# Peptides against a protein of PDB entry 4KTY, part 69

Target 1, 266 residues: chain A of PDB entry 4KTY
Amino acid sequence: YVLNDIGVIFYGEVNDIKTRSWSYGQFEDGILDTCLYVMDRAQMDLSGRGNPIKVSRVGSAMVNAKDDEGVLVGSWDNIYAYGVPPSAWTGSVDILLEYRSSENPVRYGQCWVFAGVFNTFLRCLGIPARIVTNYFSAHDNDANLQMDIFLEEDGNVNSKLTKDSVWNYHCWNEAWMTRPDLPVGFGGWQAVDSTPQENSDGMYRCGPASVQAIKHGHVCFQFDAPFVFAEVNSDLIYITAKKDGTHVVENVDATHIGKLIVTKQI

## One batch from the design tools (peptide; aimed at target 1 M147 L236)

Design b2_p28_4_s3 (made by RFdiffusion4, then SolubleMPNN; from b2_p28_4, 11 letters changed)
Fold by OpenDDE base, seed 3:
Structure b2_p28_4_s3 (fold): chain B 266 residues (1-266), chain A 28 residues (1-28)
Amino acid sequence: as target 1 above (266 residues)
Amino acid sequence: SPDQLVEVFGKDSNGNIVLTGYKTPNLT
């Protein structure tokens, strides 16, 4: 979880699982320096740099460009002008070195790119880390722990009313650390996500959220446990927007989200 | 392509809501 510099990222669909090789390159020249530079750009105090809780949270913010001119600009519109298409990246090294040299956000990334770069960042700083893929991954936009999907009468999503969405798949990271700020038993793997999805206390960041806490339905523990919980366990609430303007709950699906969560064993 | 996509739903002949495919996200 620290020494491997090449990994495999799972993507695709539950019925068609695919893998992509990713070079983390945490030992390559300039990468450690770049990771330190990232923390410098975040204006992180030296005293906090030895704390994996603080480091992983800062990393989740800084690997994305939002708020703080961090490493990667996300794009999902399939038009990637003025940069590199997310699918063209093969590893973290070129991205991090470009960021270090240009001192500007690198274009472009999607979840596996964010997760790949973030994995390099964590491993480079001695934090055991792995990439996790969640199929049918929920994006809760209003923090109510459910997916409110508004549909037209024909079943098509009403994009105006629907703020929540479901990814075919989503990748994030798990980092291993103790959590002295939480009750005993909630250390170990912590979910952290650098893909800019939701604002967390003023910044686009996510985690560390205790995997054990989430597994047992404890969403009250910092950080961002409700959001991560929703990604893997939220109910789909299908609300039909009738032609007459009324809204009717048509169906509730408690099994759709998080059907499969995959991570590579080393 | 590894591009992330968002689920699209529809109704089948029985009126059940089903996954009909995926579309490009609106996220920018």
Scores: peptide ipSAE 0.496, ipTM 0.912, DockQ to the pose 0.772
OpenDDE base, seeds 1, 2, 4, 5: peptide ipSAE 0.475, 0.495, 0.021, 0.476; ipTM 0.908, 0.909, 0.438, 0.906

Design b2_p28_4_s4 (made by RFdiffusion4, then SolubleMPNN; from b2_p28_4, 12 letters changed)
Fold by OpenDDE base, seed 1:
Structure b2_p28_4_s4 (fold): chain B 266 residues (1-266), chain A 28 residues (1-28)
Amino acid sequence: as target 1 above (266 residues)
Amino acid sequence: SDLQLVEVFSKDSNGNIVLSGYRVPNLS
């Protein structure tokens, strides 16, 4: 088994699928040291560093800068002052080495940058990992496993009521591990996500969530299975918010979310 | 664009719900 240090990440839109090369560089000088440094910054116990469940969960938290001054600062407003635009990165090495050198979060990233760096982190620590791209990816904000899109009577979105959102695309990672903390059969690929989307028990992190569990609708299994499930399988519920304050369900679309999920084999 | 965007929906003149565009995401 040989880990690839260069990969391809899918992005764009379902009608315009694009690919970008990404250099993971898990074998480059200083990268392993940086990954260990990341775990040190997380104050991770040495005893837990051999547990891929704990490592991947810590990684999902630490690859983003929120909460813990982790590796990457996200930015989605198309203003990238005092940093590097997300699209300018070509690999994980420069990001990780800058983090190690400066000991401050690196600016800036979006999902594929987070996923790229996270992939390096996982692979560097011996955890098989790959990047997954989900088109029409749901962001469930209130953990009800559905996308509630509120529309005004004039047909426009009510931005105040609509807290859920749908990404044109979103990238996260899958990590291979056993899950002795789950029932038998739910090991294997685990979804983990370092893009700071939602709070998970006090931190912006996500996973590991059993892909098998999610595939079979078992959202009760740790960690963050409901959120990951919603990303790929939530229904869109269009609700008209009437002026009198009443809400009327106009339509339900069960096919929009997760219409295309792409990943490459390791 | 390679940037992540958020879908925006609306009803058209016929009352059908359609993708009307995209907006900058807000993860705050």
Scores: peptide ipSAE 0.503, ipTM 0.915, DockQ to the pose 0.770
OpenDDE base, seeds 2, 3, 4, 5: peptide ipSAE 0.114, 0.478, 0.027, 0.500; ipTM 0.712, 0.905, 0.471, 0.912

Design b2_p28_5 (made by RFdiffusion4)
Pose (drawn by RFdiffusion4):
Structure b2_p28_5 (pose): chain A 261 residues (1-241, 247-266), chain P 28 residues (1-28)
Amino acid sequence: YVLNDIGVIFYGEVNDIKTRSWSYGQFEDGILDTCLYVMDRAQMDLSGRGNPIKVSRVGSAMVNAKDDEGVLVGSWDNIYAYGVPPSAWTGSVDILLEYRSSENPVRYGQCWVFAGVFNTFLRCLGIPARIVTNYFSAHDNDANLQMDIFLEEDGNVNSKLTKDSVWNYHCWNEAWMTRPDLPVGFGGWQAVDSTPQENSDGMYRCGPASVQAIKHGHVCFQFDAPFVFAEVNSDLIYITAHVVENVDATHIGKLIVTKQI
Amino acid sequence: SYEVLEEWEITDEAKDRFRDEALDRLAE
């Protein structure tokens, strides 16, 4: 989780798992300096840089270009003007070195690309890290920790009212650290996610959220545990527009995986 | 190969608590 500069990112379906190799390249010339430049550009106070909680949270904001001209711009537009389609990248190095050289956000990326670049950032600084893949990953848009699916009278999905969504898969990172800001028992792996989905305190960032706290549903502990809980375990609520029609308690988060040691 | 992350398996108690709170809220 620190010294391996190559990895595997899992995607596809539960019974049709695909792998994408990834070069983290945290030891390549210019990368460590690039990680420092990322924190400088985030205007991160130097006095907090010894705190992995802070470093990881800043990283979750600065790896994406929203709000702060950070590293990577997300796109699903099937055009990708003036850049590289997200699927063309095979590692983090070219992205990070281009960012340092051009001093401009790099185009383009999707969840595994954000996760790959963020993983490079963490391991390069010495924070143990890994990439996780969540199949049928929920995106909760109204912060009620459930998927609200509104149905028309005919029983079809009302696409105007329905805002929540579910991804075939989503990838984020886990960072290893103690959590002196939380009660004992909630250190270890922390979920951190640099793919923009929901604002957290006015910026697109997410985490560190204690995985142990998410497991037992103690999502009151900072940061962004409710959103991460909703990604892995929100119920689907079918609502006819208001009458609750049905509840699917098993659809979300069918499987979560990471590369074996 | 990959490792299944069982630490991400949500407890039955957490599932019940969140589901009951959501259904009570929607009944209002």

Design b2_p28_5_s1 (made by RFdiffusion4, then SolubleMPNN; from b2_p28_5, 9 letters changed)
Fold by OpenDDE base, seed 5:
Structure b2_p28_5_s1 (fold): chain B 266 residues (1-266), chain A 28 residues (1-28)
Amino acid sequence: as target 1 above (266 residues)
Amino acid sequence: GYEVLEEWKVTEEAKERRRKEALERLAK
């Protein structure tokens, strides 16, 4: 989880799983320097740079350009006129070196690109890390731990009322570390995510969230456990908005979200 | 090949607890 500089990222649909090769390049010239530069740009204290909790949280913020002119600009509108399309990237090295050279955010990324670069960052700094893919990944926008899908009277989705969304797949990272800030038993793999999705205490960042805490529903455990829990365990609530303003729950699907969560086999 | 991460399977107890809490919030 530290030494391998070539990886595989899973994407696509749950019933049509695809693979993408990704070169992490954590040992390439200039990459470690760039990772240190990223922490410098974050104005991270030297005392915190040896703490994987702080490092992974800062990394989750800095790998995306939001808030702090971090590494990657996300784009999902299929218009990439001012940079490189996300699908054109094959590894982390070119992205990180461009960032270091230009000192400006690199365009463009989507979840697997963010995860790839973040994985390089973590591994480069000696933190065991891997990329995981969640098929049918929920994005809860209103922090209610469920996916509210509003339907018109004809049964079609009301896009104006439906604010929550489901990714066909989403990639994030797991980092291995102890969690002395949590009760015993909640160390190990921690979910961290650099794809800008929600604001977390003033910044677009996510984690580290204890996988064990999520498994046992401890959403009060820092950091961002409610959001991560929702990504993998949200119920889909289908609501019909009637003309009289009444909302009626038509159906609840408790099996759709987090249908499959995978990583590269060792 | 891929490895299915079983550790991400939320326990039924946890699911029920969170659903109960959500219901309580909705009732307020």
Scores: peptide ipSAE 0.571, ipTM 0.903, DockQ to the pose 0.793
OpenDDE base, seeds 1, 2, 3, 4: peptide ipSAE 0.478, 0.517, 0.522, 0.498; ipTM 0.875, 0.895, 0.869, 0.886

Design b2_p28_5_s2 (made by RFdiffusion4, then SolubleMPNN; from b2_p28_5, 12 letters changed)
Fold by OpenDDE base, seed 2:
Structure b2_p28_5_s2 (fold): chain B 266 residues (1-266), chain A 28 residues (1-28)
Amino acid sequence: as target 1 above (266 residues)
Amino acid sequence: GGEVLTEWEVTEEAKKARRDAALAALAK
């Protein structure tokens, strides 16, 4: 999980799983320097750079451009007029080298691009890392561990009221580390995500969240466990907003979110 | 496929158990 510089990322639909190759290139010239530069831009203390907890959290913030002029600008508008469309990238090297050279955020990325670059960052710094794909991934916007879908009285989704959303798939990273800040048994793989989805204590970042903690519902364990838990385990709550302002739960779907979570087996 | 690895139990029962645990955790 450190030495491989070419990987496979799973995407597509749960019933039509697709793969794309991604060149991480953590050993390419200038990449380590760029990773160090990223930490410099984050103004990360030298003492913290040896701590994978801090490094992965900083990385999750800095791989996206929000807040801190980090590496990648996300775009989902299908225009991409001022940069490279996300689908055109084949690896991390060009992105990271462009960032290092221009010292400006690189356009554009989506989840697999963020995950690819983040994976390079982690592996380059000696942190075992892999990309994970979650099919039907929830984005809980109000931190209540469920997906609130508001319906009009005619049954159509009220897009104005519905803030939560579902990705057909979403990619994030898992980084291997000990977690002395957590109870025994919750080290190992930690979910970290650089795709800007939610603000976490002032920055668009996510993790590290103990995978073991998530699997056992320990959502109070730092960092961002409730959000990651919601991504994989949310119920869909369909709520009819009545004209009189009352809310009625119309239906609950416990099967929609997190239908499959996969990574490359080594 | 041969390269696919999943370590997650995604059954309704498993999800419910996690949810119950999460709710219990939040109640503390």
Scores: peptide ipSAE 0.528, ipTM 0.911, DockQ to the pose 0.270
OpenDDE base, seeds 1, 3, 4, 5: peptide ipSAE 0.503, 0.376, 0.102, 0.011; ipTM 0.904, 0.807, 0.674, 0.420

Design b2_p28_5_s3 (made by RFdiffusion4, then SolubleMPNN; from b2_p28_5, 11 letters changed)
Fold by OpenDDE base, seed 5:
Structure b2_p28_5_s3 (fold): chain B 266 residues (1-266), chain A 28 residues (1-28)
Amino acid sequence: as target 1 above (266 residues)
Amino acid sequence: GGEVLEEWKVTEEAKERRRNEALEELAK
């Protein structure tokens, strides 16, 4: 989980799983220097750099460009005229070296690119890390741990009213560390996510959230456990908005979100 | 591919517990 410099990222649809090769290159020339530079740009104090909890949280913020001119600019609108399309990247090295040389965010990334670069960052700094893929990943942006899908009277989705969204797949990272700030038993793999999705105490970042805590529904544990739990276990609530302004719950689907959460066994 | 997959899920017990807790909070 630290020494491997080439990995496989799972993507696609749950019924048509695909794999993408990704070169992490954590041992390539200039990469460690770039990772240190990222922490410098984050103004991370020296004392915190030895703490994987702080490092992974800072990394989750800095790998995305939002808030702090971090590494990658996300784009999901299929317009990539001012940079490199996310699908064109094959590894982390070119992205990180471009960031270091230009000192400006690199365009563009999507979830697997963010996860790939973040994985390099973690491994480069000696934190065991892996990429995980969640099929049918929820993005709860109203913090109610459910996905509200609004329907027109004809059954079509009302995109204007529906603010929550579901990714066909989403990639994030798990980092191995002890969690002395949590009760005993909640160390080990921690979910961290650098894809900018939701604001966490003033910044677009996510984690570390204890995988054990998430598995057992302990959403009160820092950091961002409710958001991660919602990504893998939100109920889909289908609501018909009638012309008279009333809302009717048509259906509840408790099995759709988090259909499959996978990573490559090492 | 021939990759071996590791999987994890939220436990059914946890799902039920959290759902019940959410309903209880809404009932207050």
Scores: peptide ipSAE 0.450, ipTM 0.850, DockQ to the pose 0.405
OpenDDE base, seeds 1, 2, 3, 4: peptide ipSAE 0.245, 0.311, 0.447, 0.314; ipTM 0.778, 0.825, 0.850, 0.826

Design b2_p28_5_s4 (made by RFdiffusion4, then SolubleMPNN; from b2_p28_5, 12 letters changed)
Fold by OpenDDE base, seed 1:
Structure b2_p28_5_s4 (fold): chain B 266 residues (1-266), chain A 28 residues (1-28)
Amino acid sequence: as target 1 above (266 residues)
Amino acid sequence: GYEVLTEWEVTAEAKEERRSKALEELAK
């Protein structure tokens, strides 16, 4: 989880799992220097750089360009005229070296690119890390642990009313660390995510959230546990918006979200 | 190959139990 510089990222659909090779290159020339530069740009205190909790949280913020001119600019609109399409990247090295050289955010990334670069960052700094893929991943933006899907009377999704969304797949990272700030038993794998999804106390970042805490519904354990919990445990609530303004719950699906979560087998 | 990390129960009942617990914590 630290020494391996080549990996596989899983994507696609739950019934059609696909693989993408990714070169992490944490030992390549200039990569460690770039990781240190990232922490410098974040204005991270030297005293905190030895703390994997702080480092992983800063990394989750800085791997995306939002808020702080971090590493990667996300794009999901199929317009990549001013950079490199996300699918063209094959590893972290070119991205990180471009960032260090230009001192400007690199265009463009999506979830697997963010996860790949973030994995390099973590491993480069000695934090054991892996990429996980969640199929049918929920994005809850109103903190109710539900996916509120509003439907027109014809059964089609009302995109104006529906603010929550479900990814066919989403990639994020798990980092291995102790959590002295949490009760005993909630160390180990921690979910961290650099894909900009939600604002967390002023910045687009996510985690570290204890995987054990999530598994046991402890969403009050820092950081961002409610959001991560919702990604894997949300219910789908289908609501029909009537023309008269009334809302009717048509169906509830409790098994769709987080149906399959995978990582590379060692 | 891949390793499945959903080693917990993914049934509706299991998810509801976790959700109920989570909502109780958020209400505090």
Scores: peptide ipSAE 0.489, ipTM 0.905, DockQ to the pose 0.386
OpenDDE base, seeds 2, 3, 4, 5: peptide ipSAE 0.486, 0.448, 0.432, 0.442; ipTM 0.901, 0.904, 0.888, 0.896

Design b2_p28_6 (made by RFdiffusion4)
Pose (drawn by RFdiffusion4):
Structure b2_p28_6 (pose): chain A 261 residues (1-241, 247-266), chain P 28 residues (1-28)
Amino acid sequence: YVLNDIGVIFYGEVNDIKTRSWSYGQFEDGILDTCLYVMDRAQMDLSGRGNPIKVSRVGSAMVNAKDDEGVLVGSWDNIYAYGVPPSAWTGSVDILLEYRSSENPVRYGQCWVFAGVFNTFLRCLGIPARIVTNYFSAHDNDANLQMDIFLEEDGNVNSKLTKDSVWNYHCWNEAWMTRPDLPVGFGGWQAVDSTPQENSDGMYRCGPASVQAIKHGHVCFQFDAPFVFAEVNSDLIYITAHVVENVDATHIGKLIVTKQI
Amino acid sequence: SSYEELDYHLTTKDRNKPPSPQASAIMK
């Protein structure tokens, strides 16, 4: 989780698992300096850089280009003007070195690309890290920790009212650290996510959220545990437009995996 | 397997259950 500079990112389907190799390249010339440049550009106060909670949260904001001209721009537009399609990248090095050289956000990326770059950032600084993949990952748009699916009278999905969504898969990172800001028992792996989905305190960032706190539903502990809980375990609520028609308690988060040791 | 499974919750999930038409409609 610190010294391995290559890895595997899992994607596809639960019974059709695909792998994508990834070069983290945290030891390549120019990468460590690039990680320091990322924190400088985020205007991160130097006095907080010894705190992995802060470093990881800044990283979750700065790896994406929204709000702060950070590292990577997301796109699903099937055009990818003036850049590289997200699927073309095979590691983090070219992205990070291009960012340092051009001093401009790099185009383009999707969740595994954000996760690969963020993993490089964490391991390079010495924060143990890994990439996790969540199949049938929920995206909660109204912060009620459930998927609200609105149905027309005919029983079909009302696409105007329905805002929540589900991904075939989503990838984020886990960072290892104590959580002196939380009661004892909630350190260890912290979910951190640099893929923009929902604002957290006015910026696109997510975490660190204690995985242990998420497991027992104690999502009151900072940061962004309710959103992460919703990604892995929200119920689907079918609502006819308002009458609750049905509840699917098993659809979301069918499997979560990471590369073996 | 080349991976490790991880637990984020205590809820039992049905991995082989196909998405309903309504569930598929919101999927990306």

Design b2_p28_6_s1 (made by RFdiffusion4, then SolubleMPNN; from b2_p28_6, 13 letters changed)
Fold by OpenDDE base, seed 1:
Structure b2_p28_6_s1 (fold): chain B 266 residues (1-266), chain A 28 residues (1-28)
Amino acid sequence: as target 1 above (266 residues)
Amino acid sequence: SDYEELEYDDRKKDLDKPLSKQAASILK
């Protein structure tokens, strides 16, 4: 996982899986220096740079521009006039080198771009990493571990009553590490995400969350396990909002979120 | 495509259901 400098990212729809090539370029000139520069910009102490837990958490914060003038500015409004459209990127190298030279956030990214750059960052620093694609990925905005869907009395969706949403697909990373800060058995793959989705203790970052912990419902284990759990396991709760202000649960779907989670086969 | 399916919940191994129309309305 550390040695591969070219990868494949899965996207599209669950019933129409697509792939895109991505050049990680962790061995290209200037890339390691840029990764070190990213940690410098994060004001990460030297002692922490040898700890994959701290490095991956800092990386998840710094690959996005929010809070700390990190690497990538996200945009989802289909207006990319002041930068490069997310779909135009083919790898991490140009993004990272632009960041290093300009010392300003690079425009623009979406989830696969964030995941691609983050994967380069992790691999460059010797952390085994891979990109994961989750189809029907929930974005739980209110930390209740469920996806609330509000309906009007006529059955139409009322999008004003919740900020919860579902991505047709979402990409994040898994990083391999031991977790001495967790009970025995919760090392291995850790979910980390640099796409700015939710605030985690003051910064837009996510992880490392133990995949084993999430698999077994241990959402109390640091970091951000509830959010990652919700991305893959949220129940869809259909709620009718009555005119009198009352809410009625009409249906529950426990099968839709996290329909398919994939990574490149090695 | 050559992909490896990952599991984040052992409880969902045998669970499958098509997307509802209501759920589709909130997809990004």
Scores: peptide ipSAE 0.368, ipTM 0.735, DockQ to the pose 0.676
OpenDDE base, seeds 2, 3, 4, 5: peptide ipSAE 0.204, 0.153, 0.015, 0.258; ipTM 0.602, 0.555, 0.456, 0.637

Design b2_p28_6_s2 (made by RFdiffusion4, then SolubleMPNN; from b2_p28_6, 11 letters changed)
Fold by OpenDDE base, seed 5:
Parts: structure tokens; C-alpha cells; sequence
Structure b2_p28_6_s2 (fold): chain B 266 residues (1-266), chain A 28 residues (1-28)
């Protein structure tokens, strides 16, 4: 997981799984220097740079431009006039080298671009890492571990009341590390995400969240376990908003979110 | 390319179940 410099990222729909190649380029000239520069910009102490928990958490913050002038600016509005369309990137090298040269955030990324660059960052620093794709990935914005879908009386979605959203797919990273800060058995793969989705204790970052903790419902374990749990396990709660202002739960779907979670088979 | 399915839940997921309505689906 550290030595592979070319990868495959899964995307598309659960019923039509697609793949794209991504060049990580962790051994290319200037890439390690850029990763060190990223940690310098984050003002990481030297002692912290040896801790994969701290490094992965800082990386999740710094790969996105929010809060800290990090590597990538996200854009989802199909207007990319001031940069490169997310789909035009084929690897991490050009992005990281541009960031190092310009010392300004690079435009633009979406989830697979964030995940690709973050994967390079982790691997470059000796942290085993892989990209994960979740089909029907929930974005719980109120931390209630469910997706509240409000419906009009006619059955159409009330977009004003519905704040939660679902990605057709979302990519994040898993990083391999021990978790001495958690109970025994919750090391191994840790979910980390650099796509700016939610604020985590003052910054747009996510993880490391123990995959084992998520799997077994230990959402109290640091970091951001409730958010990652919601991404893969949220129930869809369909609520009819009546004209009189009352809310009625019509249906609950426990199978829709996180329908398929995949990574490249090695 | 071949993929490995990952387990993030002990809950049973039915891949063949018809898609439920979504309030918002963001395409990337």
C-alpha cells in the first residue's frame, strides 16, 4: 500500500460501477518535499510528524483549502473557469507541485481528487493507505445519525426542510495505524477524509476513525466516528410535513445508505 | 479492475433492493 504509485478509484453508480486510474507519484521529484511543506504550513511539531494519528488528522485538514489555505479547492457547481476541472486531473503530482510552487490552493477538486492527493500524502509519509468508495454516502449535517428526508403531502421532497444529503458515491481514505488512544482491537484501518464536508472541532477535517469501531457501533471513539458512521449506516427517515405544521414519519429505510463500499483489490 | 467489498457495518445490506427516493443526490 505504500509502494504502489498507480491506483484505481471506483466511482459511478452502485448498479454501474466505473473505474478511473490515478497516478499517486509518491516517489516523484519534489513530492516528499511538498508533503513536508504541507506539514510546515500546518505548523506541525517535529514530534507530531512521527505520529500517524496526528499526521492523518492534519492531512485531512490540509488537503482541502478550507480554514488553512490547504492544497485543494473543492467545486461542485460545474463552473471551473479559474482552474482545472476536477475530471481533468489524472494524478496527484501536478496538483502537489503546483501547490508547492504557487503556495496557494489549487483549483479544483472533488472527492476522488481529494482522496487521490490525500493517498499520495499518506503513502509519501510512510503511512499505508488506500482509497475507499462508498455508494450512497450520507452527509448528516446535524449529527443525529440519520437522514431526515422531508416530503410534501404530494410525496415530493421538500428541499427547504431537507438539509441532509446523499452522494451517489463518495471517496475517502483508509490509513493503517495502531490506535494506542483507543481500546485494544481498534487499530488497523482508520477512515480519514479530506473532502470538506463538516467541521470537526473547528476545522474541516475527518478522522482518523477506527473502521472496527464504526463497524461495531462505537461512535464515541475519536475522531469523528459519528460522522463516518452516518456516512455508511444512516437510516433514511421519510417525514411528511403536513400543512398544519405537524410532522409524520412515513417510512424508515435502513438499507439505502452505504449500499456498497469498495476498494481496489491488491 | 477487481474490487474488494469492505465491511463498515454488521447491518445487512440488500444490494438488490430497489432504490429509495433521495432528497438530494449530488453527482461528482
Amino acid sequence: as target 1 above (266 residues)
Amino acid sequence: SDYEELEYSDRKKDLNKPLSPQAAAILV
Scores: peptide ipSAE 0.317, ipTM 0.708, DockQ to the pose 0.646
OpenDDE base, seeds 1, 2, 3, 4: peptide ipSAE 0.261, 0.322, 0.217, 0.039; ipTM 0.686, 0.738, 0.631, 0.523; seeds 1, 2 fail the geometry check

Design b2_p28_6_s3 (made by RFdiffusion4, then SolubleMPNN; from b2_p28_6, 13 letters changed)
Fold by OpenDDE base, seed 5:
Structure b2_p28_6_s3 (fold): chain B 266 residues (1-266), chain A 28 residues (1-28)
Amino acid sequence: as target 1 above (266 residues)
Amino acid sequence: SDYEELEYDDREKDKNKPLSSQAASILR
């Protein structure tokens, strides 16, 4: 997980799983220096740089450009005129070197690009890391651990009322570390996510969240466990907004979110 | 152009897509 410089990222849809090769390049010239530069830009103290909990949390913030002029600008509107389309990237090296050279955020990324660059950052700093793809990944933005989908009387989605969203797929990272800040048994793989989705205590960042804690429903454990839990376990609540202003729950689907979670084994 | 075709194909097959904008995709 540290030595592999080429990986596979899963994407597409649950019924049409696709794979993409990604060059991490953590041993390429200038990449370590760039990772150190990222931590310098974050104003991370030297003592914190030896702590994988702090490093992974800072990395989750700094790989995205929000809040702190970090590495990548996300774009999901199919307008890429001022940079490189997300699908054109084949690895982390060009992105990181461009960031180091220009000292400005690189355009553009989507989840697999964020995950690819973040994977390089973690591995470069000696943190074992892998990319995880979740199909039907929930984005809970009101912290209620459910996906509220509002429907018109005709069954179409009411986009004005529906604030929660579900990705066809979403990629994030798992980083291996001990968690002395958590109860015994919740070390190991930790979910961390650099795709800017939700604000976490003032910044667009996510994790580290214990995979074991999430698996056992311990959403009270730091960091961002409720959000990560919702990504993989949220119920879909279909609510019909009637013309009289009343809301009626039409259906609850507890099986749709997190239908398949895939990662490379070795 | 080859670029336009690749760009179009890439956008349709590779993009991270919110399903909430498409009722039919969520209800399947």
Scores: peptide ipSAE 0.113, ipTM 0.630, DockQ to the pose 0.050
OpenDDE base, seeds 1, 2, 3, 4: peptide ipSAE 0.186, 0.084, 0.109, 0.052; ipTM 0.646, 0.628, 0.634, 0.602; seeds 1, 3 fail the geometry check

